# Peptides against a protein of PDB entry 3OGK, part 71

Target 1, 307 residues: chain A of PDB entry 3OGK
Amino acid sequence: ATPDRLSRRFPNLRSLKLKGKPRAAMFNLIPENWGGYVTPWVTEISNNLRQLKSVHFRRMIVSDLDLDRLAKARADDLETLKLDKCSGFTTDGLLSIVTHCRKIKTLLMEESSFSEKDGKWLHELAQHNTSLEVLNFYMTEFAKISPKDLETIARNCRSLVSVKVGDFEILELVGFFKAAANLEEFCGGSLNEDIGMPEKYMNLVFPRKLCRLGLSYMGPNEMPILFPFAAQIRKLDLLYALLETEDHCTLIQKCPNLEVLETRNVIGDRGLEVLAQYCKQLKRLRIERGADEQGMEDEEGLVSQRG

## One batch from the design tools (peptide; made by RFdiffusion4, then SolubleMPNN)

Design b1_p14_8_s1 (from b1_p14_8, 10 letters changed)
Fold by OpenDDE base, seed 2:
Structure b1_p14_8_s1 (fold): chain B 307 residues (1-307), chain A 14 residues (1-14)
Amino acid sequence: as target 1 above (307 residues)
Amino acid sequence: MLSKRELELLKLRA
C-alpha cells in the first residue's frame, strides 16, 4: 500500500502501524527511494489523516524532521507513538514529540538506534505530561537522561502502568518506584553485584501492583528481592538475567501465577520441568538461544526434546 | 553463564 491510497480509503484512520524491512538491511546504505523511510507516510498523515492518534513504526528510518512534522501535525491528538527498532533520528526529534504532543499516553522507542544529544526530551516530558501510561525505551542507550525526571513522570502521571528503561542503576530508581504507585510492569535497569555489600538491593521497595518485570543483570544474589511478591508475578523477562538453571528453578517455584516467561536456553530441561510443575497458568513461553549456550558444559542448561 | 558485559553487548546489538 502507498500512503495516498491509505488516506483515500481510510480518511478517518485512527491507528497506523508500518513495518519496514528486516533490521539487517537497515544498517546498510539505503537508497533514498527505499520504502523504509517514514517521510512519505508522515507527509500523508499531516495532510490527510486528521483523526490519527496512534502511530507505530517498526524497523523504519525516521528523521528528526519526520518526527517534528508528525508532532506538529497531530499535536495533542497524538496518543501513541512507537518507534520500534527504528533509526535515523536524534533526541531532538524526541524533544519535538514531547513538546508538541503533551497528551501522549504511549511513547516507545524500544531497540531503536539514535544519536543522543541531551536529556531534554525526558525533562520536557516530565515537566508537562500528566497522561503517560506507557513509557518504553528498553534496550536503548541513554546516558544523558536523569532518573529524577523519570521520578517526576511517575509522580505526575497517575495512570502510568508500564515503564521499560535502559541500564539505569536500580538504586537510582528508588524514588521512581516510590512515586509510581500504579505501575504494573517494569523492565530494564541495571543490577550491579557488590561483593562488599551483598544485600544492597534487599531493601528495594517495588510498586505494590508490580506483576510484570524483567530486571537486567539480575543474578542469584539479587533474585531474592523478588521473593516477597513472587506470587503475584504474571510475567517475567529473564533474557538479560544472570541466572543459571538452578536459579531459574528456584525463582519459578515461587511464581505459581506466572503467565508469561521469556528466557534463554539456560533454563534447561530441568527448569522446564519445574515450570510445568509449578506454573499451571502459563500461557506463553519464549526461549531464545543465548550466547551462553556455547560455553555451557552443563547438560541441564540446554533445552532438549525432553523438556 | 554470560558476564554482565557480554549481556550488555548482546543488548546493544539487538
Scores: peptide ipSAE 0.018, ipTM 0.606, DockQ to the pose 0.147; fails the geometry check
Fold by OpenDDE base, seed 5:
Structure b1_p14_8_s1 (fold): chain B 307 residues (1-307), chain A 14 residues (1-14)
Amino acid sequence: as target 1 above (307 residues)
Amino acid sequence: MLSKRELELLKLRA
């Protein structure tokens, strides 16, 4: 479909999701007619889709100018913006979005590639937004944003239920977790082992309603921090956890209400057996082949056809 | 098992 055809057919469109080509193609020289640029769509949104509240771009090229135009066109009417695996913008574009769309509820940049100029966008969001429900910049690299701004967002946005972040040191998020009283989902962060302080994470206090969780680099030494609320966990993202087969078994046994599990092949047939035994509410299982599968010929942490 | 560094590299590639 073309933008003009869409607006003519659906002038009262409230939600738009556009998918570009696979991300691999975005890093190559692409022709102008590639269809991966959001520019013509943003133009159409600005001119003709006056009721649009939700925009989802997946694997598309998005410039700062595109974001600025979108922001100004929709302003406080924009409730959802998802830049899913997109590229081409900088944090200036994000700044424009949060400056003009002060009632945005969902802001996602998961797996997007961008140039980071500063952390002003998150600061601006923290200073002016009270509507945010979902914030997701999982699998991104922000080095200039402040965990204090994230804490401020949690304090000011009482409907904040899902937050996925990049590689924040988890201890820097203590204030955030304390403030995020209604948070149900958290993914990301960074757990860093310290031989001199093996229990440095044991006193972490998570939001009471937390039930969907994925902590990056969580190893067996850190895993016990989940045990106090493991029974209420509904979703686990263990893709970037540093858990072996037996660690998986240990954790899974403590999560009888688990509905969604995402992990690597290291779970093994044994882990799958334990999963089947203890997690009767399981609805979705995602197992990815990690690089560990190529190197671990001798470890039982492989999912076979039997598992 | 993947090291933290290896996982980080995977995250960057994803």
Scores: peptide ipSAE 0.017, ipTM 0.595, DockQ to the pose 0.147
Fold by OpenDDE base, seed 4:
Structure b1_p14_8_s1 (fold): chain B 307 residues (1-307), chain A 14 residues (1-14)
Amino acid sequence: as target 1 above (307 residues)
Amino acid sequence: MLSKRELELLKLRA
């Protein structure tokens, strides 16, 4: 598709993002010192920026000592901490943050690389925080945290509206979803096919206000779990879904209020046509060229100049 | 279509 064609199809489109094929090694190829160390900034925050309540580090090196200093310096005045694609810290640093910043509203470590020592940080957060609105450790790998702590957070934080997680088995999050009454956004989890239980996910109950969603590894067999509330979906992240072109078409037709779509080029020209036909509220479209771009036998399974 | 394994790699390493 060309910008002109997209403009005609999506008159309300405000942004378009096309990405090339991401390589698995790309994250690991980020230089260690890329973005620099946060240490001098933490020092400045601690000494002089005493009114700062929101901190966002992107692609920086962050040590546990940095996090500890920041936590103690800002304490309950810290409302937002985003460690966006950062590295260098362990879960001890996270523990310090949640221990000292008990009124934190937003905690993000999406795509950060860290050493996991234990799950104490999430437990501490669950035990003492009632202010949390956004929790995001999307595209991370935690093996030592408990879904039960996530449920506790949902129960205690009544303003919790957005949660993005790693590869938790979705069925382990049933209690979380039940408790998260005001949740509007969820991304992550893991849907795992079970030949012996083809409908093991069909009884999942999602929060009633859920409208922004990205379920990892969702295939066509699991996709119907969205149908009961598809009309209220405003944002879909299908980057890590296992959907083919026709599956995209099926789902998109059921989401007439979709405003943001993120997917791979497997959506194809056909999917884009369906999107234009049914999703008149679409404002943002992100298409990534996945590893499957070269493997598609069907011309309709890729985005071309026709789409 | 990308396999589950390939998607996992993309999620965690890209």
Scores: peptide ipSAE 0.016, ipTM 0.578, DockQ to the pose 0.146
Fold by OpenDDE base, seed 1:
Structure b1_p14_8_s1 (fold): chain B 307 residues (1-307), chain A 14 residues (1-14)
Amino acid sequence: as target 1 above (307 residues)
Amino acid sequence: MLSKRELELLKLRA
């Protein structure tokens, strides 16, 4: 499909999702001329797709100029922007989006590669947006954004239900969690183990409606913080948790309402057995290979064909 | 068990 053909056929298009070619393991291995640029599409959106409110680019090359054009063209009509595993832009492009699209409800840049210039984009979002429902920069590396801005967003956006972040220290997000009264999903953060203070996270208070969760680097010492509300957990992202097979079993048996589990091979056949026993509402299971496949101390830390 | 660094690398590769 070409942009011009799309607009002719669907002039009233409200939602557009474009997928680029699969990325190689290393992004630099992909030739620039592979045709994954959003520019032609953004041009068409700007000129001819006047009702477009949702844009999802997956594995595309997106420049700051593209984002700026899109932002100005759609302005407050843009409700959803997903830069899913995209590359080529900087935080200046994000700043343009949040500056011009002040009623955006979903902003995603999960697993995107970008150049970080400053944290102004999140600050601008915090200062002016009250519509945000989903904010997702999971598996990204922002070093210049402020957790205070995230807290401000939570206070101002009453419909905020899903937030996925990078490696914020979880204790810096206490204010955010207190403010995010309607939050249902949280992924990311960083739990930093302190052997001298194993209980440093035990007083962490989560939003009451939280039911989809993925805390990065959560180990067995931190895992108990979930126990008070484990029964209400419906989705767990354990891909980046530091849990062994037994830890998985411990947690899973406390989550009888679990519907979605994402984890690594470390769950093992035993973990899968426990999952089958205790999680009767399970709908989706994702098991990824990790470095833990090779030479795990835990004898049962492997998923076999029996699992 | 994966180290924190190994997990970070996995995140970057995902």
Scores: peptide ipSAE 0.017, ipTM 0.603, DockQ to the pose 0.147

Design b1_p14_8_s2 (from b1_p14_8, 8 letters changed)
Fold by OpenDDE base, seed 1:
Structure b1_p14_8_s2 (fold): chain B 307 residues (1-307), chain A 14 residues (1-14)
Amino acid sequence: as target 1 above (307 residues)
Amino acid sequence: SLSKREKELLKLRA
C-alpha cells in the first residue's frame, strides 16, 4: 500500500496504523531504513487525510521534521499518537507534538529510541493539556524530565487512566500517585533496594482504582506493598521485576482476579501451576526467557513443556 | 543483543 492510494480510497480515514519491517535486533544493529520512513505518510496525512485523529507508527523511522509537520497539520484534531519502537527523532519533535496538539488523549513512545535534548516536552504537556488519558514512555530513557510535571499532568488531566514511565524513582512519584485519582494502570518507575531502609516503600499510596501494574525492579522486599490491593489486580507486568519463582508464587496466590500476566521464565513450572490453581480468570500469559534467566540452572526457575 | 532493560536487570542481579 502507498500513501496516495490510501488517501484516495479512504479520504475520511480517522485512524492509521503503520508497521515497519520486523527488526530482528536492536536498532543500532540493523540498517536505518529497515523499519521504513514515515515521511511519505506524514506528507499524505498533512495534505489529504483531514479527518485523521489517530496515528500509530510501529518500528518506523520518524524525524523531528515529520513530527513537526504532523503536529501542525492535525493540531488539536490529533487525539492519539503512538511512536511504538520508533527511532530517528529527538525531544524537539515531541515538543512540537505537545505544543500544537493540545487535545491529545494518548501519547505513546514505548520502546522508542531518541536523542534527549531537554525536558521541555513534558513541561509543555503539563502546562497546557487537560485531555490526556494515556501517557506511555515505558522502556525509554528520559533523564531530563521532571516528576513534578507528571504530577501536574495527573492533577489537570482528570481522565488520565494509564501511565507508563521510565526509571523514575518511585518515591518521587508519590505526588503523582496522589494526584492521579482515576489511574487504573501504571508501569515503570524504579524500585531501588536499600538494605539499610527495607521499609522505605511500604508507605506508598497507590491510586484506589489501580488494577494494572508493572513496577520495574520490584524485588521480594518491595512486593508486599501490593498486598493490600492484590485482589483487585487484573494485569501484572513482571518482565522487569526481580522476583524468583517462590516470589511469583506468593504474589500470584494473592491475585485471584488476575487476567493478564507478563513475566520471565523464572516463574517456572511451579509458578505456572500456582497460576492455574489461583487465577481462574487468566486470559493472557506472556513468558519471556530474558537475559537474566540464561544462567539459571535451578529447575524450579525454568518453564518446561509441562508448564 | 540485549535490550537496555535486560542489561539493567542483569546488573541488578549481579
Scores: peptide ipSAE 0.033, ipTM 0.743, DockQ to the pose 0.509
Fold by OpenDDE base, seed 3:
Structure b1_p14_8_s2 (fold): chain B 307 residues (1-307), chain A 14 residues (1-14)
Amino acid sequence: as target 1 above (307 residues)
Amino acid sequence: SLSKREKELLKLRA
């Protein structure tokens, strides 16, 4: 499909999702003379898709100029922008988006690659947005953004229900969690082991409605922080948890309402047995082989035909 | 337990 064909056929399009091909095949995604960028699509959006409120670019090349053009073209009409596994932009592009799209509800840049110039984009978002429902920069490497801005966003955006972040120290997000009264989903952060304070996270207070969760580097010592609301959990992302097979069994047994589980092969056949026994509402299961288990041949740590 | 380096590697999605 070409941008012009799309706009001619669907001039009143409200939602657009462009799924890019692997980088090696980018020239097959769009004409070669377009340079592999979303530019031609942004041009068409700007000129001919004036009802568009949701844009999802997946595995696309996106420049700051593209983002700026998109931002200015759609402004407060843009409710959703997902830069999913995209590349080519900097935080200046993000700044343009949040500056011009003051009523954006969903902002995602999960797994995108970008150059980080500063944390102004998040600050700007915090200062002016009250509409945000979903914020997702999971699996990104922002180092210049402030958890305080995240807290401000939570305070100002009463409809904020899903937040996925990078490597924020979880304790720095205490204020955020307190402010995010309606938060249902949280992924990311960083749980950091402290030998001198083994229970440093035990007093974490999570939003009362939290039911979709993925805490990075959660180990067996931290896992008990979930127990008070484990029965409430519907989705777990354990891909980056530091749980072994038995730890999985312990946690899963406490999550009878689990619907979605993402984890590593370390769950093992035993974990899958426990999962089947206790999680009767499970709808989706994703199992990947983690880096720590790539060389493992332990039967308990591997999913076999028994699972 | 995993070292910090190992934890970081764990976060990489291949």
Scores: peptide ipSAE 0.034, ipTM 0.738, DockQ to the pose 0.136; fails the geometry check
Fold by OpenDDE base, seed 5:
Structure b1_p14_8_s2 (fold): chain B 307 residues (1-307), chain A 14 residues (1-14)
Amino acid sequence: as target 1 above (307 residues)
Amino acid sequence: SLSKREKELLKLRA
């Protein structure tokens, strides 16, 4: 459908999700005629979709100008913006969004590629937003944002329930976790093994309601930090964990209420057996092939037709 | 144990 046709058919549209083509090797070189640019849609939103409060762009080209126009057009009426695997914008565009859309509840940039100019967008969000429920910049690379701003957001946004971040050192997020009293989901961060400090993370305190979790680079030495609340875990993202088959077995058997598991082939048939035995509430299982499979000598770390 | 490089590759998987 074209933007103009959409507004004519659905003038009272409140939620819009647009999907572009899958990313090629060079996502920014996508031809103009493939429909991957959000510009015409943003124009239509600005002019004709006055009730739109939720926008989801997936695999599309989004410029700073597009974001600025969208922000000014919808302002505090915009509740959800998802830039899902998008590209073409900078943090200036994000700044415009959070500056003008002060009541935004969901802000997602997961797996988007962008140019980072500064961390002002997160600071502005921290200074003015009290409505945020979901913040997701999982699988992104922000180097100029402050964990202190994330803490401020947690303190000010009492409805904050889901936060997914990039490569923040987990210890820098201690204040955030303490402030995020209603947080149910956390993904990302960075666990860095320190041979000289094996218990570096053992005193980490998580939000009491945390039940969906994915800690990046979590190894067997860090895994025990989950044990105190493993029984309440309902979703685990182990795609970027550094767990072997036996580690999976150890963790899984401690999570009897697990509903969703995402992991790599390293779980193996043995891990799947343990999963079946202990996780009777399992609803979804995602197993991806990992780069570690090429180097693993352990045949048990492979999912066969038996799993 | 995965090297830092291997960890980075895992993140780029997405």
Scores: peptide ipSAE 0.033, ipTM 0.735, DockQ to the pose 0.145; fails the geometry check
Fold by OpenDDE base, seed 4:
Structure b1_p14_8_s2 (fold): chain B 307 residues (1-307), chain A 14 residues (1-14)
Amino acid sequence: as target 1 above (307 residues)
Amino acid sequence: SLSKREKELLKLRA
């Protein structure tokens, strides 16, 4: 596709992101002597920034001590903490945050690298927080947290509208989805095919207001679980879905109100044609060249100059 | 080392 062609196809497009070959996250490449530490900033926040209620660190080195100091300094005044692609901390640091900042509304650690000691931080959050609106540990690997705590959070935090998680088995989140009555956005989870139970996900019930969605490892067999509410989907993250070109076409046709699409090169020119035909409200499109591009058998499965 | 994103993309090569 060319900019000119995209303009003609998507007159309402506001943003386009084209990404090529995946790159290592910057936080994984930060040496010990790089100097990208949050420590001096946490010191400044603690000493001089007494009105600060929102903190966003991106690709920084964050220690447990830093998090502890921040937590104690801001306490219930801290409404937002985003550890965006950060590293250097453990779950002890997260525990300190949720212990001292009990009115936190947004907690994000998307794509952060950390040492997992236990699941106490999520349990503590579940036990004491009723203010949470956004919880995001997308693209992380937690093995010691409990889906039950996530359910408790949903039950207690009535303003919870966005949750992004790691590779929880989706069936373990049934209770969470039932409790999260106001949830509008969900990303992550893990859909696992089972030859012995091909319909094991068909009875999955999603929150009624869900309109922004990205289910990891969703294949064509699982895709129909979206069909009952596809018309209300506004944002779709297919970056980690296992959909071929024609699967994209099938789903896109059912999402006429789609505003944001994130997907891989597999959508192809064919998928872009279908997108233009059925999704007149599209505002943002992200196409990433995934590692699976070499597996494309059909020319239609690639975004080319035709699209 | 591979990022989380890269690891997820590798899973798609099946």
Scores: peptide ipSAE 0.031, ipTM 0.718, DockQ to the pose 0.441

Design b1_p14_8_s3 (from b1_p14_8, 9 letters changed)
Fold by OpenDDE base, seed 5:
Structure b1_p14_8_s3 (fold): chain B 307 residues (1-307), chain A 14 residues (1-14)
Amino acid sequence: as target 1 above (307 residues)
Amino acid sequence: SMSKREKELEKLRA
């Protein structure tokens, strides 16, 4: 479909999702005729799709100018913006979005590639937004944003239920977790093992409603921090956890209400057996090949046809 | 250049 054809057919469109071509390793290596630019769509949105509240771009090229135009065109009517695996923009574009779309409820940049100029966009969001429900910049690299702004967002946005972040040190998010009283989902962060202080994370207090979780780099020493609320966990993202087969078994046994598990092949046939035994509510299982699989000699740490 | 996912996976190997 073309932008003009879409607007003619559906002038009252409220939600738009556009998908570009799949990207393998490089976000920025696209042919000129790839058709992955959002520019013509943003133009059409600005001119003709006056009821559009939700925009989802997946694997597309998005410039700062595109974001600025979109922001100004939709302003407080924009409730959802998802830049899913997109590229071509900087944090200036994000700043424009949060400056003009002050009632945005969902903001996603998961796995997007961008140039980081500053952390102003998150600060602006923290200063002016009270509507945010979902914030997701999982699998991104922000070095200039402040965890204090994330805390402010949690304090001001009482409907905030899902937050996925990049490589924040988890201890820097203590204030955020305390403020995010209604948070149900959290992914990301960074757990950094410290041999000199093995229990540095044991006093972490998570939001009481937390039931969907994925802590990056969580190892067996950190895993016990989940045990107090493991029974209420519905979704686990263990893709970037540093758990071996037996660790998986230990954790899974404590999560009888688990509905979604995402992990690596390290779970093994043994882990799958334990999963089947203890997690009767399981709806989805995603197993990816991890870096550990290439070097593991442990046959039990691999998922076979038997498992 | 590696994707974000690939970069994160490389961190697991370190």
Scores: peptide ipSAE 0.026, ipTM 0.696, DockQ to the pose 0.403
Fold by OpenDDE base, seed 1:
Structure b1_p14_8_s3 (fold): chain B 307 residues (1-307), chain A 14 residues (1-14)
Amino acid sequence: as target 1 above (307 residues)
Amino acid sequence: SMSKREKELEKLRA
């Protein structure tokens, strides 16, 4: 399909999702034209797709100029922008988006590669947006954004239901969690183990409606913070948790309403047995090979064909 | 080289 053909066929298109070619390695090792550029599509959006409110680019090359053009063309009509595993832009491009698209509801940059110049984009979003429902920069590395801006967003966006972030220290997000009264999903953050203070996270208060969760680097010492509301958990992302097989079993048996589990091979056949026993509502299971797989000594820490 | 996902998984070894 070509942009011009698309606009002629569907001039009233409201949602567009484009997928580039898969990338097996880091973006810098792949030719820039591998996966495709969004530029021709953004041009077509700007000129001819006047009702487009949702844009999803997956594994595409996106420049700041592309984002700026898109932002100005769609302005407050843009409700969803997903830069999913994209590359080629900087935070200047993000700033343009949030500056011009002040009614954006979904903003995703998950697993995208970009150059971070400053944290202005998140600040601008915090200052002017009250419509945000989904914010997702999971598996990204922002070092210049402020957790205070995230808190402001939570306070001002009453419909905020899903937030996925990078490696924020979880304790810095206390204010955010208190403000995000309607939050149902949270992924990311950083739990930093302190052997001298194993209980440093025990007083963390989560939003009352939280039911989809993935805390990065959560170990067995931090895991108990979930126990008070484990029965309401419907989705767990344990891909980046530091849980062994036994820990998985402990947590899973406390989540009888679990519908989606994402984890690593460390769950083992034992964990899968426990999952089958206690989680009768399970709909989706994702098991990935983790870096810790080669170091596992226990036979139960591996998923076999029996699992 | 590793993708972002692979790098995140590798952090589990640290």
Scores: peptide ipSAE 0.026, ipTM 0.709, DockQ to the pose 0.356
Fold by OpenDDE base, seed 3:
Structure b1_p14_8_s3 (fold): chain B 307 residues (1-307), chain A 14 residues (1-14)
Amino acid sequence: as target 1 above (307 residues)
Amino acid sequence: SMSKREKELEKLRA
């Protein structure tokens, strides 16, 4: 489809999702510039799609100028922006979005590649937005944003239900979790093992409604922090957890209401058996190959055709 | 270049 054809047929379009053509690569090696340019689409949105409130770009090249144009064209009418595995922009583009689209409800940059100039975009979002429901910069590399701004967002956005972040130290998010009273989903962070302080995470307090969770680098020593509310967990993202087969079994047995599981081959056939036995409400299962495949001592820690 | 996912997976190898 072309932008012009789209606007002619659907001048009152409210939601648009565009996908760039993925390139085949081994082991998920994807070049940064594999996507198509959003520029012609942004131009069409700005000129002819004035009811558009939701935009989702997947695997696209997005410049700061594109984001700025989109932001100014849609302003507070923009409710959803998803930059899904996109590239080509900097944090200046994000700043433009949050500055002009102050009623945005969903902001996603998951797996996007960008140049980080500063943390102003998150600060601006924290200072002026009260509408945010979903914030997702999972699997990104922000180093200049502040956990304090995330806490402010949680305090001000009472409808905030899903937050996915990069590798914040989890202990720096204590204030965020306390403020995010309605949070249902959290992914990301960083659990860092400390031999000298093995219990440093045991007193973490999670939001009462939390039921979808993916803590990065969670190992067996940290896993018990989930046990008090494991029965209410409906979705687990264990793709970046450091759990072995037996650890998977232990956790899964404690999650009888699990509906969605994402993990790696390390779950093994044994883990799948346990999953089938204890998680009768399971709806979706995703198993990926992981970098830890070559280092597995336990031969049973691989998913076979039986699983 | 490597995808973000691939980079994250590499952390598991270390």
Scores: peptide ipSAE 0.025, ipTM 0.691, DockQ to the pose 0.389
Fold by OpenDDE base, seed 4:
Structure b1_p14_8_s3 (fold): chain B 307 residues (1-307), chain A 14 residues (1-14)
Amino acid sequence: as target 1 above (307 residues)
Amino acid sequence: SMSKREKELEKLRA
């Protein structure tokens, strides 16, 4: 597709992002002598920026000591902490944050690299926080945190509207979904095929207000779980879904109110055609080149100049 | 080395 063709197909499109396969994130390649440490900034925040309630670090090196200092300096005044693609810390640092910043509303560590010591940070958050609105550890790997703590957070934080997680088995999140009555956005989890139980996910109950969604490893067999509320879906993240071109077409046709779509090149020109036909409110489209594209034999499974 | 995003994409196979 060309910008002109996209403009004709999507008159309301406000943003388009085309990306290839991602390379190693910059934070993984930060040399010691290149800077990128948050330490001097944390020092400045602690000493002089005493009204600061929102902190967003992107692709920086963050130590546990940095997090501890920040936590103690801002305490309950800290409303937002985003460790976006950061590295250098452990779960001890996260524990310090949630221990001292008990009124935090947004906690993000999406795509950060860290050393996991235990699951205490999430437990502490569950035990003491009632203010949380956004929790995001999407594209991270936690093995020692408990889905039960996530459920507790949902129960206690009545303003919780967005949660993005790693590879939790979706069935372990049933209690969470039941408790998260005001949840509007969910990304992550893990849908696992079971040949012996093909419909094991069909009884999943999602929060009634859910309208922004990205289920990891969702295939065509699991996709029907979205159909009951597909009309209310405003944003779809299909980057990590296991959907082919025709599966995309099937789902897109059921989402007439879709505003944001993130997917891979597998959507193809055919999928883009269907998208234009059924999703008149689309505002943002992100298409990435996935790892599976080298194996695509069907031209329809590729975004070309035709689409 | 691979980013988390890249690792997740590697899970996707044809």
Scores: peptide ipSAE 0.026, ipTM 0.689, DockQ to the pose 0.397

